# Peptides against a protein of PDB entry 3V4O, part 60

Target 1, 234 residues: chain A of PDB entry 3V4O
Amino acid sequence: DQPLAKDKVALLIGNMNYREHPKLKAPLVDVYELTNLLRQLDFKVVSLLDLTEYEMRNAVDEFLLLLDKGVYGLLYYAGHGYENFGNSFMVPVDAPNPYRSENCLCVQNILKLMQEKETGLNVFLLDMCRKRNDYDDTIPILDALKVTANIVFGYATCQGAEAFEIQHSGLANGIFMKFLKDRLLEDKKITVLLDEVAEDMGKCHLTKGKQALEIRSSLSEKRALTDPIQGTEY

## One batch from the design tools (peptide; made by RFdiffusion4, then SolubleMPNN)

Design b2_p14_3_s2 (from b2_p14_3, 10 letters changed)
Fold by OpenDDE base, seed 3:
Structure b2_p14_3_s2 (fold): chain B 234 residues (1-234), chain A 14 residues (1-14)
Amino acid sequence: as target 1 above (234 residues)
Amino acid sequence: MMIDAIEKYKEVYE
């Protein structure tokens, strides 16, 4: 019984040209490559670079509106970030120095909203640092996430503030994307796919002990990014 | 149409 997607939509955000923080390079290439891969998987992809807080919030809001019953949604973020007290924050390019939670987008809030959607599959992939922000002591009061199926959360992080880029095929990818792109087109359950990516990262001498992929999932069905869209020939 | 709204922002990859 082949699972079907009502539609496939993806929002990719790559922040690199920060105003008050170190500039990054990998998000440009990573977003580009991921865009091409997801399009091969018949995703409708919106890829944005260097978003301000306002732009990021609007982009996420619009993306969430696209999520509905049976829809496959994928949200990818690459850029600066931090994690405080179990809450993860994506940092817009116009964030002040130091940035605080009110300047950033809280991942858990987005996840909560995603869970309210009766989607066929929700994938949230974060490629950002998990370093604590010592300048932000805010503890967001978040409601407990609902127990819902078909949510997959991937958090690719480096231990510390060290940035790693690996050149592949003439392009310099972030570490996560380097391994993800090799498997993304595989017809496998998405959690299995990501688990294999995690294993690849763990086995690589360049990344062992430096970067890891954390996976959290409530996916109870064999859903894959390769699943066909309902009403299409396959 | 909602995608169009998102695409009104900065650099968009297509």
Scores: peptide ipSAE 0.022, ipTM 0.571, DockQ to the pose 0.104; fails the geometry check
Fold by OpenDDE base, seed 4:
Parts: structure tokens; C-alpha cells; sequence
Structure b2_p14_3_s2 (fold): chain B 234 residues (1-234), chain A 14 residues (1-14)
């Protein structure tokens, strides 16, 4: 008996045109491609580009309002970021140089809030740099996370590595999206799907020694992005 | 309805 989602909601954020940091190209195309794919999976998708800190926080707040018990929540982010002390930070386009944690959005904090909604599945796909930010010595105090077995993280970059972009169809694309888009519609457990994406990336000469997909998961059920929404089963 | 509002958010505050 396959799991059912009460609903499926996704927030996609792509930051490219940074004011005080190097501009990126891949997020533009990647966000649009992922949007189209997730909509085919019956996700309600909100996609936003080049968000300031204020806009990002508001977008996340609005996204959380759409979550409820049994809802599948997916957060995708493409842009600059960093990881300090096990916490991942998404960098808004108006972040100062150097940026600090107070200028950024902590993914783990968002997860905490998602857990409060008693969601059926929490998926984070983060295509961002994961280098340590040496300019930020602050250890954020995070609220304790609930123990749930429905969390999936996909990190498109290795710890301490920079993000890489490749040219595809005349446009710059993220390496992660290049491989993800080929498998995203498959009816497989999300962790299995991502594992296959990771394998594909590992076989590609463009990614060898440069970028890899890291998967962190507590998912104990066979939940897939293809799971039907309750009341709409076929 | 709320989704539509979120999608339009960027247009309002951009």
C-alpha cells in the first residue's frame, strides 16, 4: 500500500544577481526546469528569483502556511550559501560582504518549523556552496528538532566545496539539475531516486573531483514525489 | 489562492 500525500507544496528559490557577491547563472534555468517537473508531479509550486533577505523570509513564511499534517513539503534553493557547525545558510542577494548568519536563512530553522506542521515528507534540495564562512564565528542557537523519520536532504555540493556550473543548451545549468531532471519523474522512493542521481553524477567526467551529491535522510517509509494526493488516487 | 499570492510577491516587492 503506497503512501498518500495530503497535498504537495514546493518553494523554489534561485538567487543569481547578488549585489556584493559573484553573480550566478544556473539558478535561472534550474528553477524553471524544476518548476515544470514538480508541476507534472502535481506539486503546488511557487518559484522565485533574486530574493532579498526580507523577501526570502516572507516567502518561507508563506510557504509554511501551506504546510499541514501529511503534506509533502519541498524546498529547493540555488544560490550562494555556506555551512557552519552543521547548519546550512542560504544567502539573499542583498547580503553584505562578508555575510553573516544574521543576514542569511538557516535551513535547519526552516526544518524545525516544517516539523511543527506535522508534514508527511520534508525534502530539501540545496544547490549551494557549502564552504565554511570564516567571517562568521557565531554559533546559532537552533531550536531542538523533533524526531521524525521523514526528512531528506540533497546537497548538490560537497562540504567545503564551491558550486559548479555547466553549459547546457546554450545556457548555464547547475550540474545537480542536469542529472536530477532525468530522473525526477520516476516512481521511486525519493532517497533511491537521489542515490541514482548521485551515481549518474559520479560517472560524469564533468563532475569528477569537482562536485558530488550528498544525501542525508531519516526517511523510513517508501515515500516518493510521485505519491498521489489523497482523494485523487488512480 | 495563497500560492498565487506568493507567486506575485516578488512582483510587489521587487
Amino acid sequence: as target 1 above (234 residues)
Amino acid sequence: MMIDAIEKYKEVYE
Scores: peptide ipSAE 0.018, ipTM 0.544, DockQ to the pose 0.083
Fold by OpenDDE base, seed 2:
Structure b2_p14_3_s2 (fold): chain B 234 residues (1-234), chain A 14 residues (1-14)
Amino acid sequence: as target 1 above (234 residues)
Amino acid sequence: MMIDAIEKYKEVYE
């Protein structure tokens, strides 16, 4: 009766030391914190920092190869990003200024590939800005997620994240990770867990009107990050 | 599991 994962794999990417864009600090601590937590949840974790476009694409490709039927996958990204007309882009550290879609990784394209893998659970967490990029006129077509994809997409956004990090340099974690880490180990359906994180963020006076967590999912099963790996209980 | 051809800082846990 308990849902089981065929395997648990996670890819964590934190981009901080941008060449042509403001440097960030939070991704380092956030990636380390999340790595530790996911290890406690028996995830096999690959954590990477400051990836170029080439490296990011390779990392994502390799991660996708690990996804298969029944596998629990988690992809986390912290860094610069932008959103144009519902399309989100992750910005590599070597992206030019201004950056364009061809310099970045399209989240929706990755999600499209994920939904083909028949995963038991696939969690995609973005901790990046949601600002529009006026220098990118790309209007890709958004495909709906398949019902059977079991994908949970969490989008943590911060208006003026750079300014926030500067103003609150005393904060070790980013705002999203600050609240996520308190609940991540709870044995709850992942959408419920993230919803509670969203509520916590909404109640915080520091984040009101500045940050929000958007959750999109097609998860119809009670899947949790705490679900055991198949074969380990037998 | 290690991702090949990545020279940036990486930390792998099994």
Scores: peptide ipSAE 0.024, ipTM 0.589, DockQ to the pose 0.095; fails the geometry check
Fold by OpenDDE base, seed 1:
Structure b2_p14_3_s2 (fold): chain B 234 residues (1-234), chain A 14 residues (1-14)
Amino acid sequence: as target 1 above (234 residues)
Amino acid sequence: MMIDAIEKYKEVYE
């Protein structure tokens, strides 16, 4: 009765070397670490670093082309970002300062497109700032999303987390990845797995009060990243 | 189609 994935595809983006914004360091190691883990889970992984807006959009488009009915899609992003009116925006390395929504990629838009592919599972792991961008007054009018029960969001940063990561630059991994990597290979429902990661983060004296993992999910099936791939692989 | 794992790094210049 275990769910099966038609295929598993992941796009990992780590933006560090921003032109007009503070440079980051953790995404490099985190992307590589996650790549290795997802490969062990039989994901087909595309890992990209320091993408411009154009490149990010292209990468997402290509990623979407790999999605189909029953496919597990995972999008990981580490870099600068913001959240306005319930919409999360990933910031390309060439984004201006200040950046606006038109310069960034909206996660919810990507989700909409993923839904059109009738994927079996949609996982978004966003290790980015979620603070409001006061310089962007644009209220995005998004088309109504379909009500699907296969979406999982993991938001790995909170207010002040960036400062914490900078202060502890001696850590190879970002805080989120540090805890995620310990559990990612477990054969558990993805929401359960992430919940445990969140608990681990909360119990750690180093991260307590500094960074938290927020989980939003509509997943109603016991789907795990460890679910086997069915049929022929393409 | 067969999909291979790809890693790409792009250096961004200021």
Scores: peptide ipSAE 0.025, ipTM 0.520, DockQ to the pose 0.104; fails the geometry check

Design b2_p14_3_s3 (from b2_p14_3, 10 letters changed)
Fold by OpenDDE base, seed 3:
Structure b2_p14_3_s3 (fold): chain B 234 residues (1-234), chain A 14 residues (1-14)
Amino acid sequence: as target 1 above (234 residues)
Amino acid sequence: MMIDALKAYEEKYK
């Protein structure tokens, strides 16, 4: 009995051209490549670059509205970020220097909202550093993920807060996307797929000890990104 | 900023 998705929706955000922070390059390439891959998986993909705080919040809100019972949702973010006291924050391009939590989007808050949805699958992928922000002392209350939420959280991080780009297939990808793109189309349970990506990252001499993928999930079903959409024949 | 991918999304699904 293969699981079916009511629909498949994805929001991809790549922030590069920061006003008050170092500019990035990889998010552009990564978002484009991921967009193409997810489209092959029949996702409805909204891809955005260089979002302000206001735009990011609106995009996330709209994405959350698309999540419903049986829907497969995927949210991807690539850009600057930080982690304080177990809370992760995505940094908009218009964030001040230094930025604070009120200038950023809290990942855990989004996850909380996602778990309120009765989604068939909810994937949140972060490609950002886990550098501590000494200028932010916010300690939000963290709630445990609901078991029935079917949420998979992937956090690709650089231990040294160093940006790495690897040339692959004529494109300069971020490290996470380099390995993810090779497996994303595989018909496997998403947690298994991501675990394999994590292993690949750990075995690569370029990334060993430098970047890692942390996976957290409440997925108890064999859900895959390749699962067909209900009512469709392939 | 909306990129070409988003534009394509709108054209395809809206």
Scores: peptide ipSAE 0.021, ipTM 0.583, DockQ to the pose 0.172
Fold by OpenDDE base, seed 2:
Parts: C-alpha cells; sequence; structure tokens
Structure b2_p14_3_s3 (fold): chain B 234 residues (1-234), chain A 14 residues (1-14)
C-alpha cells in the first residue's frame, strides 16, 4: 500500500548577498528550481532569500510549527556554512566576519527539534561548505537522532565552494541542484533517490573529488517525495 | 492554517 502524507511543506532558504562575506550566485537559481519541482510534488513551498540571523531563526521556527505527525517536511538551505567537530552551522547574511556559532544556526539543534514532530518524512538538505571555522571553539555534545524520526539528512559539500562558483560562473545551477533536479520527481524512496544523486555527482568529472553528497537516514519505510497527500487521492 | 502563517512570513520579509 502507498504511504500517505498528512501534508507536504517545504522551506527553502538561499543566502547570497552576504554583508561581510563573499557573495554567492547559485542559491538564487537553485531555490527557484527547487521551488518549481517541489510544487509539482504538491509541496506547499515557502522560499526565502538573503535572510538575516533573526529572519532565519524565525523562518525555521515557523517551519517547525508546520511539522506534525504524518507531515512531510523539507528544509533546504544554500549558502555559507561551516562544520566544527560534527556540528554544522548555517550562516546568515548579516553574520560578522569572522562569524561564530552564536551568529549562526546550528543544524543539529534543528534536527533535534524536527525529530520531536513525529513527521511522516522530514528531509533536510544542505548545500554549504563543511570547512572548519577556526574562530569558533564551541563543541556541544549532541544527542543521537531518534530512529523513529524519519529524518533524511543530505549534506552536499564542496571544498573551496567559493572558488568553484567563480570557476563555473556560467553554470545556472549549483552542482548539487544540477543533479538533484534530474531525479527529484522520480517515484523512489527518498534515500534511494538521493543515493543516485550522490552517484551522479561522483561520476561528474567537474566535481569528482571536490564535491560529494553525504546522506544520513534512519528511514525504515519506503517513503517518497511523490507520496500523495492523505485525502487528495481520488 | 499553519501553512498560511508561513506564507505570511514570506510576504512580510521576502
Amino acid sequence: as target 1 above (234 residues)
Amino acid sequence: MMIDALKAYEEKYK
């Protein structure tokens, strides 16, 4: 029998116009492309660009309020970021230089909150760097994600992403979105779908050894982004 | 209703 979503909601954040950090270009196009695709999948999509810390926190909070039992949620972020000792941080456009954890949004904290919502499926996609931030010495101890959380975490990473965007300024999409958009509408288990995207990225001569997609999941059910919303299947 | 709240946020800020 076909798994059903109680509802489908997505929050897409693209940060490009940083005040004190290099500007990005890819997030704009990537957010628009992803928005279009998710709407075809019957997601209710909110797309936001160039968010300050305050705005990002509010957006995430509002998104979390939409998550509930059986709901399919998707959170996508494209922008600057960093990772220190397993803790990942999304960087708002108004972050100072250098930025620290108190200026950024902790991904693991958000994941912790997401797991409490008993969602049918929760996808968190990050398109940001995982480089070390030497100006942040915060080492929080994080709890393991619950197995029943149905969270799929995709982390697209690029060492020297800034250089990559410069070198490939002619590309409409970022590398992750370039491959994701080709498969996103497929009726496949989301982890299988993302794994195939990861393989596609790995085969690309442009990104081989430079960018990869890490997937973490405890999803035990065959849930897909194409799953219909409950009560709408006629 | 909740999605509308998020939509309202979008309209307010972006």
Scores: peptide ipSAE 0.019, ipTM 0.560, DockQ to the pose 0.074
Fold by OpenDDE base, seed 1:
Structure b2_p14_3_s3 (fold): chain B 234 residues (1-234), chain A 14 residues (1-14)
Amino acid sequence: as target 1 above (234 residues)
Amino acid sequence: MMIDALKAYEEKYK
């Protein structure tokens, strides 16, 4: 049987113009590209750029409220970030230098909230650096994640690796988006799709050994981004 | 309705 989505909603965040950190370029193009693709997949997409901590938290909160039963949710983030002690942090544009966990959004906290939803599918895609932040010694005490079967987590770049950009036709995409955009519209289980993206990235001489896609999933159903919508909108 | 709220947020903070 073809799985059905009650609705499809996506929040895309691209942080580029940091006040106290190096500016980025790829998130702009990547967010636009992903927006276009997801809309072709009938996602209702909210794309936000250069969010402060306050704005970013609000955006995530509002997005989480949309993740009701049967809904397909996709959260994408591109920007600065770091990983400490197994916890990943997204960095708002107004984060101080150096930033600490209290200035950033903890991915695991968001994932915890996502898994509490009875969604049909939850996809979280991170395109950020995974370098350790030596200025943050905080060890967050997080509740263990529950075992769920509807979350797919994609983490672009490997720990310690820098983000790369590929200029194509005058535009510079991030590496992750460069390969993701080629497959995103395929009618495949999302984990299979992402796995193929990971393989493509691994074969590319530009990214081999430099950037990779890590996939974490407990998805037990054949859910695809191409699954049709059947239900009422929120 | 909640989608509309998020869209409104987008318009406010874009």
Scores: peptide ipSAE 0.019, ipTM 0.549, DockQ to the pose 0.077; fails the geometry check
Fold by OpenDDE base, seed 4:
Structure b2_p14_3_s3 (fold): chain B 234 residues (1-234), chain A 14 residues (1-14)
Amino acid sequence: as target 1 above (234 residues)
Amino acid sequence: MMIDALKAYEEKYK
């Protein structure tokens, strides 16, 4: 039988206008494009731009409250970020220079909270730099993640690699979104879809050797973003 | 309930 979603909810965050860091361009267009695509997939989408630390934390908290049993949840982030000692951090627009982990949102913490929900599918897509932050040598102590089989995690950059932007149709786009948008509406298992995106990125001369899509998944079911929403109470 | 929560969230942050 085809899997069914109780509902579909997505939070998209694009940070561009940083106060103390280089401004970005791609998140604006990428968030809008992804919003439109996810809505075509019957996702209820909340899209936010240029969030402070306080706003980001609140947005994530509110998003998590929307997750429930059988719900498909998707969290997308585009902006500055870094990865230290296996921990990934999303950087708010008001982060100081240099920023530290205490100024940022830890992805693994969010994943932990997502796992507490009996969701049908949890997708976390990060389009951010994964370069090590030399100004922060703190190792956060994170609680162990629960063992679940419904999480798909995608990093649009390799560890130690800086994110870059390209022009597409006169607009600046992230590399990840450039390829993701061409396949996102396909009726395929989400991990298969992302694998194909990764392959497309690998074949592109603009991306080869610069950025890659890293996929981490525990998904054991053939769940797709195209899965229909079952009749249920909201 | 979920729809209402989403609406409230959107109104709060948009």
Scores: peptide ipSAE 0.015, ipTM 0.541, DockQ to the pose 0.060; fails the geometry check

Design b2_p14_3_s4 (from b2_p14_3, 8 letters changed)
Fold by OpenDDE base, seed 5:
Structure b2_p14_3_s4 (fold): chain B 234 residues (1-234), chain A 14 residues (1-14)
Amino acid sequence: as target 1 above (234 residues)
Amino acid sequence: MMIDAEEAYKKKYE
């Protein structure tokens, strides 16, 4: 039986023009290209750049409101971030220097909220560094993802991301998006698809040992981004 | 104000 989505919604966030931190370039092109690809998959896409803390929280809240039983959701973030004691944080463009957890959005908190929804599929993709922030010693309590949450979490980590962007010309993708875009439209279980992306990244001499994709999932069903929306004929 | 990614892209490259 072909699985069906009640609806498909995506929120893409790319932060580049930080006020107190190094500026990035890749998110602009990455978000743009990902938007076009997801629309080919019949996703309703909201794509935003350079969000403040308030704007990011609002955007995420609005996205969460769209998640419901049978809905396919995809949340993508590209920008600065950090990880402390297993907790990942997305950094808004207006974050101070140094930033702390109260200035940022906790990924695990968002995942917790996502798992409360009876989604058909929920994909969260992070393209940010996982370096420790020595100025933040907060240790949030983390809950394990529920098996029934149908959540797939992809964490693309890189060392020296800033140096990599500088070496590439105008319309260059980030490393993760470079490999993701080649496979995103494939009719495969999403975890299989992402695993293949991870393998591609590992085989490439340019990215080997520099960037890896970590995949965590509670997906117990065969679900793909190519799954049709209920009520539509293809 | 939130910036639409598509508008930003078009503004920069088109």
Scores: peptide ipSAE 0.368, ipTM 0.897, DockQ to the pose 0.966
Fold by OpenDDE base, seed 1:
Structure b2_p14_3_s4 (fold): chain B 234 residues (1-234), chain A 14 residues (1-14)
Amino acid sequence: as target 1 above (234 residues)
Amino acid sequence: MMIDAEEAYKKKYE
């Protein structure tokens, strides 16, 4: 039987024009491309650029409000970030230098909130550096995630991501989006799809050993981004 | 101010 989504909603955030950090270029095109693709998949997409901490938190909150039982939710972030003690942080454009966890959005906290929505599918895709922030020694105490089977977390990391994005000109995608966009419309279980993207990235001589996609998932159902919305013709 | 990605793209490339 074909899984059905009650609805499909996506929030895409691309942070580029940082006030106190190196500017990025790729998120603009990446968010744009992903927006178009997700709309082809009947997602209701909100795509935003250059969000301050306040704006980012509000955007995430609003996105979470749209999540409900059976809804497919996708959150994409491209920008600066870091990972400390197993926690990933998205960096708003107005973050100070150096930034700390209190200035950033904790991915695990968002995931926790997403998990509580009883969604049909939750996809969180991060395209950011996973470099440790040596200026932040804060160890956040997070509530343990419940064991659910509807979350897919993709983490695209690159050792030289910043340099790559800065050097790119024109309509060049980030590395992750370059490979993701080729497969995103495929009717496959999302974890399978992402795994194939990871393999593509690994085979590419340009990215081999430089960028990888980490996938964490508890998804036990064959859910795909191509799954039709309940009540619609399919 | 929140910037719509599509609008930003159009502004830059169109």
Scores: peptide ipSAE 0.342, ipTM 0.885, DockQ to the pose 0.959
Fold by OpenDDE base, seed 4:
Structure b2_p14_3_s4 (fold): chain B 234 residues (1-234), chain A 14 residues (1-14)
Amino acid sequence: as target 1 above (234 residues)
Amino acid sequence: MMIDAEEAYKKKYE
């Protein structure tokens, strides 16, 4: 039985030009290419670069407004970040140095809000550092998540490791996007697809021993990014 | 400043 999406919506954020932190290069190309791929999959895509805290929060709010029962929601982030106590934080370009959780957006909080919309699928692709932020010793109180069994996380870095960026000129992708873009259009369960991407990364000499893809999922249905939108024929 | 990713890419590479 083919799963159907009521709609498919994606928010892609790439932060590069940080005010108080090292600048990045890869997010520009990565966000652009991912945008094009997701549009081929009939996603409604909003792609933004270099967002301040205020702008990021607004973008997330607008993204959430597009979500509803049965909608597939995908959030992609490329930029600086950190993970403390199981919580992932996206760092806006105007974040201070050092930054704290109050300056950043918590991914798990966004997930909570997505669950309230009764979405059909929640996908998070996070190409950011997952190193602990020693300057932030606070643990934010998160609301309990519902058991929806429709959540997929793809972390482009291993736990506790810094993100790696290939420093090449031209149209060089980040490591994660380099492999993701080759498989993203495949008609496969999203967890299977990401697992194959992880294998590809593991076989590559550029990433072996440096960066790995971690997949965390609770997905009880065979949902794919290629799933057709309800009411449409393909 | 909020920047559209597609516009930024085109400006740089096209």
Scores: peptide ipSAE 0.254, ipTM 0.857, DockQ to the pose 0.911
Fold by OpenDDE base, seed 3:
Structure b2_p14_3_s4 (fold): chain B 234 residues (1-234), chain A 14 residues (1-14)
Amino acid sequence: as target 1 above (234 residues)
Amino acid sequence: MMIDAEEAYKKKYE
């Protein structure tokens, strides 16, 4: 009983060159390598760097148009971010300092829209800071999410990521991507795969205590990124 | 401005 995807679509965003916030380095290589890996998994991948608020919103809208019933959707983000009241926010490169929710993209709002598409799998990989933004007291009033058992969140903090890159010469990944790329092509349930990545990060001397991976999921089916697309033979 | 990740990578490292 092999699970099937109607299609597989991914949007990858790496924000580095912020106007009013510290610049990052890792997203360039991370997005590039993840793009190549996901394409090997037959994902249709759109990979973008340094998006303004307007561009990010447009990219997400276009991404959502590609989603439909049974489609696997994957959203990857590397950049600045924050978390307030259970909501995660991705920060565009043109966000002011300090930024507020109206300047950023709410992940849970995107999830809601993905659920409306009746997707087969919703994967969010967020490599961003999750600290509270004290300058934003706004509580987004989001409609209750539909109860679906096909959601997977991977949260990785970017703390220490730049320092990690400095320690390595040449092409250096962020900490999360360093471990993710070694397992991403494995034919395993996505939550199992991410759990193994988390373990790898935890036992590695280079990353122990520097970065952790938090997994949140409601996935009740054995869905994998390697699942074949319906109507195709692989 | 919107930048394609693949193009940016190639420009920098290739």
Scores: peptide ipSAE 0.374, ipTM 0.899, DockQ to the pose 0.894

